# Designs tried in a protein design run: peptides against a protein of PDB entry 6UG1. Part 262

Target 1, 304 residues: chain A of PDB entry 6UG1
Amino acid sequence: SNEERKRRKYFHMLYLVCLMVHGFIRNEWINSKRLSRKLSNLVPEKVFELLHPQKDEELPLRSTRKLLDGLKKCMELWQKHWKITKKYDNVGLYMRTWKEIEMSANNKRKFKTLKRSDFLRAVSKGHGDPDISVQGFVAMLRACNVNARLIMSCQPPDFTNMKIDTSLNGNNAYKDMVKYPIFWCEVWDKFSKKWITVDPVNLKTIEQVRLHSKLAPKGVACCERNMLRYVIAYDRKYGCRDVTRRYAQWMNSKVRKRRITKDDFGEKWFRKVITALHHRKRTKIDDYEDQYFFQRDESEGIPD
Target 2, 301 residues: chain A of PDB entry 6UG1 as posed
Amino acid sequence: SNEERKRRKYFHMLYLVCLMVHGFIRNEWINSKRLSRKLSNLVPEKVFELLHPQKDEELPLRSTRKLLDGLKKCMELWQKHWKITKKYDNEGLYMRTWKEIEMSANNKRKFKTLKRSDFLRAVSKGHGDPDISVQGFVAMLRACNVNARLIMSCQPPDFTNMKIDTSLNAYKDMVKYPIFWCEVWDKFSKKWITVDPVNLKTIEQVRLHSKLAPKGVACCERNMLRYVIAYDRKYGCRDVTRRYAQWMNSKVRKRRITKDDFGEKWFRKVITALHHRKRTKIDDYEDQYFFRRDESEGIPD

## One batch from the design tools (peptide; made by RFdiffusion4, then SolubleMPNN)

Design b2_p29_3_s4 (from b2_p29_3, 11 letters changed)
Fold by OpenDDE base, seed 4:
Structure b2_p29_3_s4 (fold): chain B 304 residues (1-304), chain A 29 residues (1-29)
Amino acid sequence: as target 1 above (304 residues)
Amino acid sequence: DEEKKKWEKEVLEKLEELLKLNEIVPLPL
């Protein structure tokens, strides 16, 4: 019905806000001074120096290569720190079906909210789910004074899916779900004026995204619970930015149709949510990023 | 339109509440 379409749209919007607030809160928690002091001790001086290379005036790419090597070593150090990767409880922050949401509304299951103290302890011990691990990795980089962002691929239910039952194929569902991350890191490269994408946990990859990312879900089964629609970046100064354009090859042709921002109402609303979560002044880094997004929109063109 | 504006307001007010609580609101599970 038209009513059910409205209900799903509004529920999607509410769920998206809750996810974006969750990302904001986790981003605040990883700014903990107590955690920072503990995690800085994981990074030896030689690796710290690689994270902070001098500018090579002849070839800025040499400085970027040092930073990339420093980030690689940080991923190796993080893997040594992380002792226990827990599976997600059910689907974690991956996308739920409408049926799963309807069934869960009837089950007053007391979800044990992870407290800040429990999170900080989990990161400090190296015990938790992949999301906690990524968040802790961002905290470690921030402890080393690296301009690292927490990235969250928000997975609200698909308001464009009007099917009641999306039977997900059972046996490989978890493997296909976790094939691509929900959380990752971005690091500002001051030399190339670009964000470096870092997945320290899932794919264990570092990339400079040009047209496509390895982190973008591919294949039907992987996209059932992980649709690239709302990739939100949270920085160390409580900046909040939509960075979906970086990771979406087909933003205009495919991704936009699945976003609340497909219409002017949704765009205005989503902009207000971003603005409410954006607690810093604009910087030249934002200008370089917006210029990159503009160039990516022009290069994609208008969908046929 | 008014219903959408009302709902938008309620969501933003809830966003402000959630930011103050600094607690992971259980996502509608």
Scores: peptide ipSAE 0.021, ipTM 0.605, DockQ to the pose 0.765; fails the geometry check
Fold by OpenDDE base, seed 2:
Structure b2_p29_3_s4 (fold): chain B 304 residues (1-304), chain A 29 residues (1-29)
Amino acid sequence: as target 1 above (304 residues)
Amino acid sequence: DEEKKKWEKEVLEKLEELLKLNEIVPLPL
């Protein structure tokens, strides 16, 4: 019905706000001064120097290569720190079906929310789920004065899916779900004027995304619980930005149709949500990023 | 139009509340 379409749209919007606020709160928690002091001790001086290379005036690419080597070594150090990767409880922050949402409304399960103290302890011990591990990795880079962002791929229920029963009965459903991350890191490269993508936990990869990322879900099974629609970046100064354009090859033709921003009302609303979560002034880094997104939009063209 | 504006206002007010609480929004799980 039209009413069910309206209900699913509004529930998607509310769920998206809750996810984006969750990302904001986790981004605040990883700014903990106590955690920062502990995590900085994991990074040797020689690795710190690689994270902060001097500008090579002859070949700026040499400075980027040092930064990339420093980030690789940080991923290796992080893997040594992280002792236990727990499975997610249920589906974690991956996408739920409409049936799962309707069933959960009937089951008032007391969800034990992870408190700030428990999160800081988990990161400090190296014991937790992949999301806690990524968030802790961002905290370690921030402890080393690196301009690292927490990235969250927000997975609200698909308001464009009007099917009532999408039971995901697959034996491999968990493996397909966790094949691609929900959280990752971006690091500002001041030499190339670009964000470097870092997945320290899942794919264990570092990318300079031009057209496509390895972190973008591929295949039907992986996209059932992980649809790339809302990739939100949270910086150390409480900036909040939509960075979906970086990871979406087909933003205009495919991704936009699955977003609330497909219409003017949804676009205006989503801008207000981003603005409410964006607690810093604009910087030259935002100008370079917006220019990159513009060039990527022009290069995709208008879908025929 | 009025219903959309009312709902938009309620969502923004809830967002402001959630930002003040510094508590994990219980996602309506």
Scores: peptide ipSAE 0.019, ipTM 0.585, DockQ to the pose 0.736
Fold by OpenDDE base, seed 3:
Structure b2_p29_3_s4 (fold): chain B 304 residues (1-304), chain A 29 residues (1-29)
Amino acid sequence: as target 1 above (304 residues)
Amino acid sequence: DEEKKKWEKEVLEKLEELLKLNEIVPLPL
């Protein structure tokens, strides 16, 4: 019905705001001065120097290579720190089906939420789920004065799916769900004027995204619980930005159709949400990023 | 239990800030 379409749209909007606020709160928690002091001790001086290379005036790419090597060594140090990777309880922050949402409304499941104190303890001990691990990695880079962003791929239920029963065949193995991350890191490269993508936990990869990201879900089974639609960046100064354009090859033709921003009402609404979560002034880094997004939009063209 | 309530409170307070500052309540249009 038209009413069920409206209900799913509004529920998607509410769920999206809750996810984006969750990302904001986690981004605040990883700015903990107490955690920062502990995590800085994990990074040897030689690795800190690689994270802060001098500008090579002859070839700026040499400075970027040092930064990339520093980030690789930080990933290795982080793997040594992280002792226990817990599985997600059920689906974690991956996408729920509409049937799972209805069934969950009937079940007063005591969701155990993690307090700030427990989160900080989990990160400090190296015991937690992959999301806590990524968030802790961002905290370690920030403790080393690196301009690192927390990235969250927000997974609200698909409001464009109008099927009554959306039960996934029970064989969608936990493996297919977790094949691609929900949280990752971006690091500002001051030499190339670009964001470097870092997945320290899942794919254990560093990339300089041009047209394609390795973090973009591929294949039907993986996309059922992980649809690339809302990739939100949270910086150390409480900036909030939509960075979906970086990771979406087909933003205009495919991704936009699955977003609330497909219509003017949804675009205005989503802009209000971003604005309310964005607690810093604009910087030259934002100008370089917007220029990159513009070039990516022109290069994709208008969908047929 | 209390941890849930505190996180839910932090989320709700941020939701309320969002709702109050930006009229983000999707009014049934």
Scores: peptide ipSAE 0.022, ipTM 0.568, DockQ to the pose 0.065
Fold by OpenDDE base, seed 5:
Structure b2_p29_3_s4 (fold): chain B 304 residues (1-304), chain A 29 residues (1-29)
Amino acid sequence: as target 1 above (304 residues)
Amino acid sequence: DEEKKKWEKEVLEKLEELLKLNEIVPLPL
């Protein structure tokens, strides 16, 4: 019905806000001074120096290569620190079906919310789910004075899916679900004026994204619970930015159709949500990023 | 239009509530 379409749209909006607030809260927690002091000790001086290379005036790419080597070594150090990767409880922050949402509304399960203290302990011990692990990696880079962002791929229920039964086939669902991350890292490269993508946990990859990312879900089974629609960046200064354009090859032709921002009302609303979560002034880094997004929109063109 | 404005307001009020709660990540389930 038209009513069910409205209900799913509004529920998607509410769910998206809750996910974006979750990312904001986790981004605050990883700024913990107590955690920072512990995690800085994981990074030896030689690796710290690679994270902070001098500018090579002859070839700025040499400085970027040092930073990339430093980030690779940080991923290796993080793997040594992280002892226990827990499975997600149920589907974690991956996308739920409409049927799962309707069934959960009847089951008043008291979800034990992970407290700040428990999160900080989990990161310090290296014991937690993949999301906690990525968040802890961002905390370690921030502890080393690296301009690292927490990235979250927000997975609200698909309001474009009007099927009543959206049951997913059970057996391989978890492996396909966790094939691509929900959380990752971005690091500012001051030499190339670009964000470097880092997945320290899932794919264990470092990327300088041009047109597409390895972190973008591919294949039907992987996309059932992980649709690239809302990639939100949380920086160390409580900035919040939509960075979906970086990871979406087909923003205009494919991704926009599945976003609340497909219409002017949804665009204005989503901009208000981003503004409410953006607690810093604009910087020259934001100008370089917006210029990159503009060039990516021009290069994609208008879908035929 | 009014219905959309009402739901926009409710979602923004919920955002403000969630930002104040800082320790609680209520996912609507």
Scores: peptide ipSAE 0.021, ipTM 0.599, DockQ to the pose 0.754

Design b2_p29_4_s1 (from b2_p29_4, 16 letters changed)
Fold by OpenDDE base, seed 3:
Structure b2_p29_4_s1 (fold): chain B 304 residues (1-304), chain A 29 residues (1-29)
Amino acid sequence: as target 1 above (304 residues)
Amino acid sequence: SELMELIRQIADYLRMDPEDYVPFVEYAF
């Protein structure tokens, strides 16, 4: 019905705000000075030097290569630190079906609240789910004075899915769900003027995204609970930016149709939410990023 | 309110306190 369409759109918007605020709060927790002091001790001086290479004036690419090597070594160090990867409670922050939402509406709280103290302890011990692990990795890089962003792929329920029954086939559902991450890292390369994408936990990959990312979900089963629609970046200075354009090959033709920003009302609303979560002044890094997004929009063209 | 029940439901999924979201939800809607 039209009423069900309105209800699903409203719930999608509400869920999206809560997801974006969740990312903001986790980003604040990552900035813990106590955690930072502990995590900096995981990174030996030689790796710190690779994270902070001198500018090679002859070949700036050499400096980028050192940074990439430093990030690779940080991923290895992080894997040694992380002792226990817990499974998600149910689906974690992956996309819920409308049926799952409806069935849970009348239920008392099922999941224990993760407080800031619990999070800091989990990261500090290396015991937690993959999202906590990624968030802790971002904290470690920030502890080493790296300009690292927390990236969150927000998974609100699909308001464009008007099916009543969205039952997913059970057996491989968890494996397919967790095949691609919800959280990852970006690191600013001051030499190339680009963001480097780092998945330290799931795919264990470092990439310089040009046209497509390895982190973008592929295949029907993987996309059921992980639709690339809202990729939000949280920086160490409490900046909040929509970086979906980096990871979406087909932003205009495919992704936009699944976003609240498909119409002018949704675009204005979403911009209002981003602005509320963006607590820093604009920088030259934002200018380089916006220029990159512009070039990506021009290169994709207008969908036929 | 109905809105608060929806926030509580979502906050359960996110393993967060619903009160952490209220100010931003009130701003957004």
Scores: peptide ipSAE 0.790, ipTM 0.981, DockQ to the pose 0.839
Fold by OpenDDE base, seed 5:
Structure b2_p29_4_s1 (fold): chain B 304 residues (1-304), chain A 29 residues (1-29)
Amino acid sequence: as target 1 above (304 residues)
Amino acid sequence: SELMELIRQIADYLRMDPEDYVPFVEYAF
């Protein structure tokens, strides 16, 4: 019905706000001074120097290569630190079906609240789910004075899916779900004026995204609970930015029609929410990023 | 309120306190 369409759109918006706030809160928690002091000790001086290379005036790419090598070594150090990767409780922050939402509406709280103290302890011990692990990796890079962002692919229920039964069947559902991350890292490369994408936990990859990312879900089964629609970046200065354009090859033709921002009302509303979570002034880094997004929009063109 | 029940439901999925979301939800809607 039209009412059910309105209800699903409303619930999608509400869920999206809560997801974006969740990312904001986790971004505050990883700025913990106590955690920072502990995590900085994981990074040897030689690796710290690679994270902070001198500018090569002859070939700036040499400086970028040192930074990439430093980030690779940080991923290796992080794997040594992280002792226990827990499974998610149910589907974690992956996309729920409308049936799952309906069946849980009248249920008492099933999951224990993860408090800040629990999170900090989990990161410090290296015991937690993959999301906590990624968040801890961002904290380690920030502890080394690296301009690292927490990236979150927000997975609200699909308001464009009007099917009544959206139950996901299959023994491999969890494996397919966790094939691609929800949380990852971006690191500012001051030499190339670009963000470097780092997945330290799931795919264990570092990439300089041009047209597509390895982190973008591919295949029907993987996309059931992980649809690339809202990729939000949280920086160390409490900046909040929509970076979906980086990871979406087909932003205009495929992604936009599955976002609340498909219409002017949704665009204005989403901009209002981003603004509420953006607690810093604009910087030259934002200018370079916006220029990159503009060039990506022009290069994609208008879908036929 | 119905809104608070929906926030509680979502907060359970996110393993968060519903009260952490209330100010932002009230601002957004």
Scores: peptide ipSAE 0.790, ipTM 0.981, DockQ to the pose 0.838
Fold by OpenDDE base, seed 1:
Structure b2_p29_4_s1 (fold): chain B 304 residues (1-304), chain A 29 residues (1-29)
Amino acid sequence: as target 1 above (304 residues)
Amino acid sequence: SELMELIRQIADYLRMDPEDYVPFVEYAF
């Protein structure tokens, strides 16, 4: 019905706000001074120096290579720190089906609240789910004075899916779900004027994204619970930015159709929410990023 | 309210306190 379409759109918007606020709160928690002091001790001086290379005036690429090597070593150090990767409770922050939402509507609270103290303890011990691990990795890089931002792929239920029964069958559903991350890291490369993508936990990869990312879900089974639609970046200064364009190869032709921003009302609403979560002034880094997004939009074109 | 029940449901999924979301939901809607 039209009523069910409106209800699903409304619930999608509500869920999206809560997800974006969740990312904001986690970004505050990883700025903990106590956690920072503890995590900085995981990074030896030689790795710290690689994270902060001098500018090579002859070949700036040499400085980028040092930074990339430093980030690789930080991923290795993080793997040594992280002792227990817990499975997600149910589907974690992956996309729920409309049936799962309906079946849980009348249920008492099933999941224990994760408090700030629980999070800080989990990161400090190296015991938690993959999301906590990624968030802790971002905290470690920030503790080393790296301009690292937390990236969240927000997974609200698909308001474009009007099917009643979206039963996701099968024992492999969890493996397919977790094949691609929900959280990752980006690091500012001051030499190339670009964001470096870092997945320290899932794919254990570092990318300089040009046209496509390895972190973008591929295949039907993986896309059932992980649709690339809202990739939000949270920086160390409480900036909030939509960076979906970086990771979406087909932003205009495919991704936009599944976003609330497909119409002017949704675009204005989403911009309002981003603005409410963006607590810093614009910088030259934002200018370079916007120029990159512009070039990506021009290169994709507008679908006919 | 119906809205608060929906926030509680979502907050359960996110393992958060629903009160953490209320100010932002009220601003957004």
Scores: peptide ipSAE 0.790, ipTM 0.981, DockQ to the pose 0.839
Fold by OpenDDE base, seed 4:
Structure b2_p29_4_s1 (fold): chain B 304 residues (1-304), chain A 29 residues (1-29)
Amino acid sequence: as target 1 above (304 residues)
Amino acid sequence: SELMELIRQIADYLRMDPEDYVPFVEYAF
């Protein structure tokens, strides 16, 4: 019905706000001075130096290569720190079906609240789910004065799906769900003027995204609970930015149709939410990023 | 309120306190 369409759109918007706020709160928690002091001790001086290479004036790419090597070593150090990767409770922050939402509407709280103290303890011990692990990795890089962003792929229920959800195939559902991450890291490369994508936990990859990312979900089964629609970046200065364009190969043709921003009302509303979560002044880094997004929009063209 | 029940439901999924979301939800809607 039209009413059900409105209800699903409303619930999608509400869920999206809560997800974006969740990312904001986690980004604040990883800025903990107490955590920073502990995590800085995981990074030896030689690795710190690789994270902060001198500018090679002859070949800036050499400086980028040092940074990439430093980030690789940080991923290795992080894997040594992380002792226990817990499975997600149910689907974690992956996309729920409308059926799952409807079936849980009248239920008492099923999951324990993760408080800031619990999070900081989990990161410090290296015990937690993959999301906590990624968030802790971002905290470690920030502790080393690296300009690292927390990236969150927000998975609100699909308001464009008006079907009654069929049961997702049970046996491989978790494996397919967790094949691609919900959280990852970006690191600013001051030499190339680009963000470097780092997945320290799931795919264990470092990439300089040009047209597509390895982190973008592929295949029907993986996309059931992980649909690339809202990739939000949270920086160390409480900046909040939509970076979906980086990871979406087909932003205009495919992704936009699945976003609240498909219409002017949704675009204005989403911009209002982003603005509320963006607690810093604009920088030249934002200018370079916006220029990159513009070039990506032009290169994709208008969908036929 | 119905809105608070929806926030509680979502906050359960996110393992967060519903009260952490209320100010932002009220601003957004």
Scores: peptide ipSAE 0.788, ipTM 0.981, DockQ to the pose 0.853

